# Peptides against a protein of PDB entry 5KEZ: the designs that were tried, part 232

Target 1, 320 residues: chain A of PDB entry 5KEZ
Amino acid sequence: NVAIYNPFRPWWERYQPVSYKLCTRSGNEDEFRNMVTRCNNVGVRIYVDAVINHMCGNAVSAGTSSTCGSYFNPGSRDFPAVPYSGWDFNDGKCKTGSGDIENYNDATQVRDCRLTGLLDLALEKDYVRSKIAEYMNHLIDIGVAGFRLDASKHMWPGDIKAILDKLHNLNSNWFPAGSKPFIYQEVIDLGGEPIKSSDYFGNGRVTEFKYGAKLGTVIRKWNGEKMSYLKNWGEGWGFVPSDRALVFVDNHDNQRGHGAGGASILTFWDARLYKMAVGFMLAHPYGFTRVMSSYRWPRQFQNGNDVNDWVGPPNNNGVI

## One batch from the design tools (peptide; made by RFdiffusion4, then SolubleMPNN)

Design b2_p25_1_s4 (from b2_p25_1, 8 letters changed)
Fold by OpenDDE base, seed 1:
Structure b2_p25_1_s4 (fold): chain B 320 residues (1-320), chain A 25 residues (1-25)
Amino acid sequence: as target 1 above (320 residues)
Amino acid sequence: DAELDALASDVEEASYNPPPVPLPP
């Protein structure tokens, strides 16, 4: 991915790919392979957060300022390490003046325009689908069990399906022959927008962001809500079907006070309430559960916003 | 649901909160 130095190596640089090389601040490919092997050998499965909607920001300077030294040029849409070129992006499809998503009530903009300046891949193209599938298949062959698909709301469900149809079966060294990768899709659907979680049910599970938002409200006793109201928790609260839901109390985005759920989201900063929420989630049968493992950073609130919400995970292992 | 609508409006800005490029010093 792009190496960002201002602010210094933020968490979000990881979501700005310039190649599909397994060479990042998280480690190199050999280290990753070793981890996957060790985990699989003791029954712990690995699911990769796959950033396949986009490449890096359009305004990032060209050069080799990346975690593996790969050259890239956002201005010319040149990513030779893949390779991608100007033909592999949705620049010509996006009809907004900025080239960015300007209206989230327009599903075409949401899917064909740049998410906050991130160069939007032309996932309708078989070439692009194949390059993504090659990346994911490399991970499958290493021994991963599945994927979180980042920014799935910004991809056409049919394009996702076309990529998934190119995927290998899971590695038979650890999985039953013919096993398919586990897929869950990040779709932020809190209502009010045309894109719905149900659009993606055919591809796999979907993140249920209503879960953490509503659970936070209940545990905080906001709006007079009570724990007793959780009697019909899940589908009874208007959530997606349990077999389509991936549920969580918080994620890396909404843990920082922004994003889906707002101030209702419980985090490790609210230790007692957070433990209650996580305990409830793990005890209740609704959905496939995900527990957040995060880190502390030096929060500094200015005008209600944490100016240090960019702070990435600690790194002292010498990986640049 | 007014609460959900309020939450949804916050999401538009928050999907990737930081700008894609480094902030000027």
Scores: peptide ipSAE 0.017, ipTM 0.471, DockQ to the pose 0.037
Fold by OpenDDE base, seed 5:
Structure b2_p25_1_s4 (fold): chain B 320 residues (1-320), chain A 25 residues (1-25)
Amino acid sequence: as target 1 above (320 residues)
Amino acid sequence: DAELDALASDVEEASYNPPPVPLPP
């Protein structure tokens, strides 16, 4: 991914890829392979957060300022470490004046335009699908159990399916022969937009963002909500089917106050209420549960916004 | 913060479902 120095090595630089090399601040490929092997040997499975919708931001300076030293040029859409070129992006498909998503009520913009300047990959192209599948298959061969697909809302479900159809079976050293990777897709569907979580059910599970938002409201006792109303928690609250849901109290985005769910989201900053929410989630049978492990940072609120929301994990001068 | 900005935009344009009506006893 790109190395960002202003602000200094933010968490979100990881979501700006310039190659599919397993070479980041977290370590190199050998270290990753070693970790996966050790985890698998004790029954702990690894699921990779796969950033496949886009490459880095269009405004990032060209050069070799990346975690693995790979050259890239956002201005010319040149990513030779993949390789991608200007033919592999949706610049010509997006019809907005900025080239960015401007209207989330236009499903075509949401999927064909840049997410906040992130160069949008032409996932309709077999070449692009194949390069992504090669990346994911390399991870499968290492021994990962599956994937979180980042920004799935911004990809056409059919393009995702076409990538998934290229995937190998899981590594038979640790998984039964013929096992398929576990897939869950990040889709922010709180209602009111044309793109629905149900559009993605055919590809795997989806994130149910209503879960953390509604649970936070109930536990905070906002709007007169009561714990007794959780009697029909799950599908009875208009959530996706349990077998399609991945559920969580918070994630890395909404923990920072600007993600789906807003101020209702419970985090470790509200320790007592958060423990109640996590305890309830783990006790209730609805959905596949994900527990957050995070870190503290020096929050600084200005006009209701944390100006330090960019702060990444604990590090020594950018080294994790 | 590109991802946060994107999420903020999504949340601003997204509508919340009304709370479900409690099931009759």
Scores: peptide ipSAE 0.010, ipTM 0.491, DockQ to the pose 0.018
Fold by OpenDDE base, seed 3:
Structure b2_p25_1_s4 (fold): chain B 320 residues (1-320), chain A 25 residues (1-25)
Amino acid sequence: as target 1 above (320 residues)
Amino acid sequence: DAELDALASDVEEASYNPPPVPLPP
């Protein structure tokens, strides 16, 4: 991914890929392979957050400022480490004046335009699908158990399916022969928008963002809500089917006050209430559960916003 | 940060749908 130095190595630089090389702030490919092997040998499975909707931001300076030293040029859409070129992006499909998503009520913009300047990959192209599948298959062959698909809302479900259809079975050293990778898709659907979580059910599980948002309001006792109202929690609250849901109290975005759930989201900053919410989630049978492991940073609120929400994990001069 | 905000913006643009009528206590 891009190495960002202003601010200094933010968490979100990981979501700006310039190659599919396994060199990051967390280590190199050999170290990753070693970790996966050690985890698998004790029954701990690894799921990779796969950033496949886009490459880095269109305004990032060209050069070799990346975690693996690969050259890239966002301006010319040149990513030779893949390789991608200007033919592999949706620039010609997006009809907005900015080239970015301008209206989330337009499903075509949401999928064909840039998410906040992030260069949008042409996932309709078999070449692009194959490059992504090669990346994911390399990870499968290393021994990962599956994937979170980042920004799935911004990809056409059929394009995702076409990529998934190219994937290998899981590594038979640790998984039963013929096992398929576990897939869950990040789709933010709180209602009111044209793109629905149900559009993605055919590809795997989806994130149920209503879960953390609604649970937060209940645990906080907002609007007179009570724990007793959770008697029909899950599908009874209009959530996706349990066998399609991945559920969580918070994630890396909404713990920073961004997006789905806003101020209702419980985080480690609300330690007591957060423990209650996580305890409830783990005790309740609805959905596949995910527990967040995060870190503290020096929050500085200005006009209601934390100006330090960019701060990445504790690191040694940029190395995790 | 504009890039952080950009990544978070997808979540921010999501509309809030109120919960259904809860079961009586």
Scores: peptide ipSAE 0.010, ipTM 0.452, DockQ to the pose 0.020; fails the geometry check
Fold by OpenDDE base, seed 2:
Structure b2_p25_1_s4 (fold): chain B 320 residues (1-320), chain A 25 residues (1-25)
Amino acid sequence: as target 1 above (320 residues)
Amino acid sequence: DAELDALASDVEEASYNPPPVPLPP
């Protein structure tokens, strides 16, 4: 990924890839392989957060300022470490004046235009699909159990399926022969937009962002909400089918006030209420549960916003 | 942020009933 120094090595630099090399602030490929092996040997499975919708931001300076030293040029869409070129991006497909998503009520813009300036990959191209599949297959062959697909809302479900259809079976050293990777897709669907979580059910599970948002409202006792109203929690609250849901109280985005759920989201900053929410989630049978492991940072609120929301995990001079 | 503004809208219910999905390995 890109190495950002202003601000100093933010968490979000990880979501700006410049190659599919397993070489980051967290370690190299050998260290990753070692970790996966050790985890698998004790029954702990690894799921990779796969950033496959896009490459880095269009405004990032060209050069070798990346975690593995790979050259890249966002301006010319040149990513030779993959390789990608200008032919592998949706610049000509996106019809907005800026090249960015301008209207979230236009599903075509949401999928074909740049998410906040991130260079949008032409996932309709078999070449692009194959490069992504090669990356994911390398991880599968190392021994990962599956993937979170980042920014799935911004990809056509059929393009995702075409990539998934190219994936290997899981590594038979740790998984039964013929096992498929576990897939869950980040889709932010709180209603009001044309893209629905149900569009992605054919590819695997989806994130249910209504879960944390609604649970937060109930536990906070907002608008007269009561715990007794959780009697029909799950599908009875308009959530996706339980067998399609990945559920969580918070994630890295909404823990910072970004993404879905807003102020209702419970986090470790509200320790008592958060423990109640997590305890309820783990006790209730709805969905596949994910528990957040996070860190504290020096929050500084200005005009209601944390100006330090960029702060990444504890590190030693940028090394994690 | 247009996405953040869009996410502040009212919550709709999902009605789709897909086939069963395999459990994690």
Scores: peptide ipSAE 0.010, ipTM 0.496, DockQ to the pose 0.016; fails the geometry check

Design b2_p25_2_s1 (from b2_p25_2, 14 letters changed)
Fold by OpenDDE base, seed 4:
Structure b2_p25_2_s1 (fold): chain B 320 residues (1-320), chain A 25 residues (1-25)
Amino acid sequence: as target 1 above (320 residues)
Amino acid sequence: DPYFEYLASHWSKATFEQKKKAYNA
């Protein structure tokens, strides 16, 4: 991915890929392979956060400022380490003036235009699908158990399916023969937009973002909410079917959230309430649960926003 | 806008700024 130095190596640089090489701040491919092996040997499975909707930001400077030293040129859409070229992006398909998503009520913009300036891959192309599948299959062959698909809302469900249909069975050294990778898709569906979580049920589980938002409100006793109202927690609260839901109290994004909705999200900063929420989540049968492991950073609020929300994990001069 | 504020709970600062601009356009 891109190595960003202003601010200094933020957490979100990891979500700006320039290649599918397994060289990151966390280590190289050999180290990753070693980690996967050691984890599998003790029954801990690895699920990769796969960034396949896009490459890096369109405004990032060309060069070799990347975690594996690969050259890239966002301006010309040149990513030779893959390789991708200008033919592999949705620049010609997106019809907005900026090239970015401008209207989230337009599903075609949401899928075909750039998410916050991130170069949008043309996932309709078999070439692109195959390159992504090769990346994911390499990981599967190493021994990972599945994937979180980042920014799934911004990919056409059919394109995702086409990629998933190219995936290998899991590595038989650790998994039963014929096992399929576990897939969960990040889709933010809080209602009011044309893209629905149900659009993605056919590909795997979907993140239920209503879960953490509503649970936070209840535990905080906001808006007259009471714990007793959780009697019909799950589908009774309008959440997706349990067998399609991946649930969580917070994630890396909404841990750094904004506004009234953001304030409802419980995080480790609210230790007591957070433990209550996580405990409830783990005890309740609804959905597949995910527990957050994060870190402290020096928060500094200005005009209601944490100006240090970019701060990445503890590191040694950028190396984790 | 309650809807936007609710959505904002899922966004980083960078994402929030971009989406706020788009939402208000």
Scores: peptide ipSAE 0.017, ipTM 0.552, DockQ to the pose 0.086
Fold by OpenDDE base, seed 2:
Structure b2_p25_2_s1 (fold): chain B 320 residues (1-320), chain A 25 residues (1-25)
Amino acid sequence: as target 1 above (320 residues)
Amino acid sequence: DPYFEYLASHWSKATFEQKKKAYNA
């Protein structure tokens, strides 16, 4: 991915890929392979956060300022380490003046235009699908158990399906023969937009962001909410079907100020309430549960916003 | 700005501004 130095190596630089090489701030491919093997050998499975909707920002300077040293040129859409070229992006398909998503009520814009300037991959192309599948299959062959698909809302479900159909079975060294990768898709559906979580049910599970938002409200006793109201927690609260839900109390985004769910979201900063929420989540039979493991950083609030919410995991001069 | 409002639902305003700057600098 792109190496960002201002601010200094933020967490979100990982979401600006320039190649599918497995060399990042966390280590190289050999180290990753070793970690996966060691984890699998003790029954711990690995699920990769796969960034496949886009490459890096369109205005990032060309060069080799990347975690693996790969050359890239956003201006010419040149990512030779893949390789991608100008033919592999949706520049000509997006009809907005800026090239960015301007109207989230237009599903076509949401999927064909750039998310915050991030170069939008043409996932309708078999070439692009195949390059992504090769990346994911390499991970599968290493021994990962599945994937979180980042920014799924910004990809056509059919394009995702086409990629998933190219995936290998899981590595038989650790998984039963014929096992399929576990897929869950990040889709923020809090209502009010044309793109729905249900659009993606055919590809795998979907993140249910209503879960943490509503649970936070209940645990905080906001708006007269009571724990007793959780008797029908799940579908009864308007959430997606249990067998399609990936649930969580918080994530990396909504830990940082006001995110999906707003101020109701519980995090480790509110330790007591957070433990209550996580405990309830683990005890209640709804959805596939995900527990957040995060870290403290030196928060500095200015005008209600943490100006240090860019801070990534504990590191040694940028190396994790 | 619908675009900003949507992104703000994911990130804090500060994070959004920082990302926007970084993505489009």
Scores: peptide ipSAE 0.021, ipTM 0.584, DockQ to the pose 0.091
Fold by OpenDDE base, seed 1:
Structure b2_p25_2_s1 (fold): chain B 320 residues (1-320), chain A 25 residues (1-25)
Amino acid sequence: as target 1 above (320 residues)
Amino acid sequence: DPYFEYLASHWSKATFEQKKKAYNA
């Protein structure tokens, strides 16, 4: 991915890829392979956060300032490490003046335009689908069990399916022959927008952002909410079907800056309430649960915003 | 602020407007 130095190596640089090489501040391919093997050998499975909707920001300077040293040029849409070129992006398909998503009530913009300047891949092209599939298949062959698909709301469900149809079976060294990768898709659906979580049910599970938002409200006792109201927790609260839901109390986004779910989201900063929420989530059968493992950063609030919400995970190994 | 814009895609309309106001203050 792109190496960002202002601010200094933020967490979100990881979501600006310039290649599909397994070489980041988290480690190299050999280290990753070693981890996957060791984990699988003791029954711990690995799921990869796959960024396949886009490449890096259009305004990033060209050069080799990337975690694996690969050259890239956002201005010319040149990513030779893949390779991608100007033919592989939705620049001509997006019809907004800025080239960015301007109206989230327009599903076409949401899927064909750039997410905040991030170069939007033309996932309708078989070439692009194949390059992504090659990346994911490499991970499958290493031994991962599945994927979180980042920014799924910004991809057409049919394009996602086309990619998934190209995927190998899981590595038979650790999984039964014929096993398929576990797929869950990040779709932020709190209502009010045309794109719905149900649009993606055919591809796998989806994130249920209403879960953390509503649970936070209840645990905080906001608006007269009570724990006793959780008797019909799950579908009874208007959530997606349990077998399609990936649930969580918080994630890296809504842990910062009042993301999806707003101020109701509970985090480790509210330790007591957070433990209550996580405990409840783990005890209740609704959905597939994900527990957050985060870190403390030096928060500094200005005008209600944490100006240090960019701070990434601890890193002191000198890796570029 | 590109980071703000990135997060904005994950906010409700009301929250986005509130945060936008705060960032521009």
Scores: peptide ipSAE 0.024, ipTM 0.517, DockQ to the pose 0.075
Fold by OpenDDE base, seed 3:
Structure b2_p25_2_s1 (fold): chain B 320 residues (1-320), chain A 25 residues (1-25)
Amino acid sequence: as target 1 above (320 residues)
Amino acid sequence: DPYFEYLASHWSKATFEQKKKAYNA
């Protein structure tokens, strides 16, 4: 991915890929392979956050400022380490003046335009699908158990399916023959927009962002909410079917106060309430649960916003 | 702030504010 130095190596640089090389601030491919092997050998499975909707931001400077030193040029859409070229992006398909998503009530913009400047891959192309599948299959062959698909809302479900149809079965060294990768898709659907979580049910589980948002409101006792109202928690609250839901109290985005769910989201900063929410989530049978493991950073609020919300995990000069 | 833009990118600003109000009302 792009190595960003202003601010200094933020966590979100990981979501600006320039190649599919397993060479990042977390380590190289050999180290990753070693970790996956050791984890699998003791029954711990690895799921990869796969960024396949886009490459890096269109305004990032060209060069070799990347975690694996690969050259890239966003201006010319040149990513030779893949390789991708100008033919592999949706620049001509997006009809907005900026090239970015401008109206989330327009599903075509949401899927065909750039997510805040991130170069949008043309996932309708078999070439692009194949490159992504090759990346994911490499990970499967290493021994990962599945994937979180980042920014799934911004990909056509059919394109996702086409990629998933190219995937190998899981590595038989650790998984039963014929096992398929576990897929969960990040789709932010709190209602009121044309794109629905149900559009993606056919590909795997989806994130249920209503879960953390509503639970936070209840635990905080906002708006007269009571714990007793959780009697019909799950589908009774308008959430997706349990067998399609991946649930969580917070994620890396919304624990920083600007993501889906707003101020209702509980985080480790509110330790007591957070423990209550996580405890409830783990005790309740609805959905597939995900527990966040995060870190402290030096929060500095200015005008209600944490100016240090970019801070990544503990590191040694950018290397974890 | 590029980070703020990234976080807000999952919705339009208008949509985000609308949803934020709904949950914080």
Scores: peptide ipSAE 0.021, ipTM 0.535, DockQ to the pose 0.067

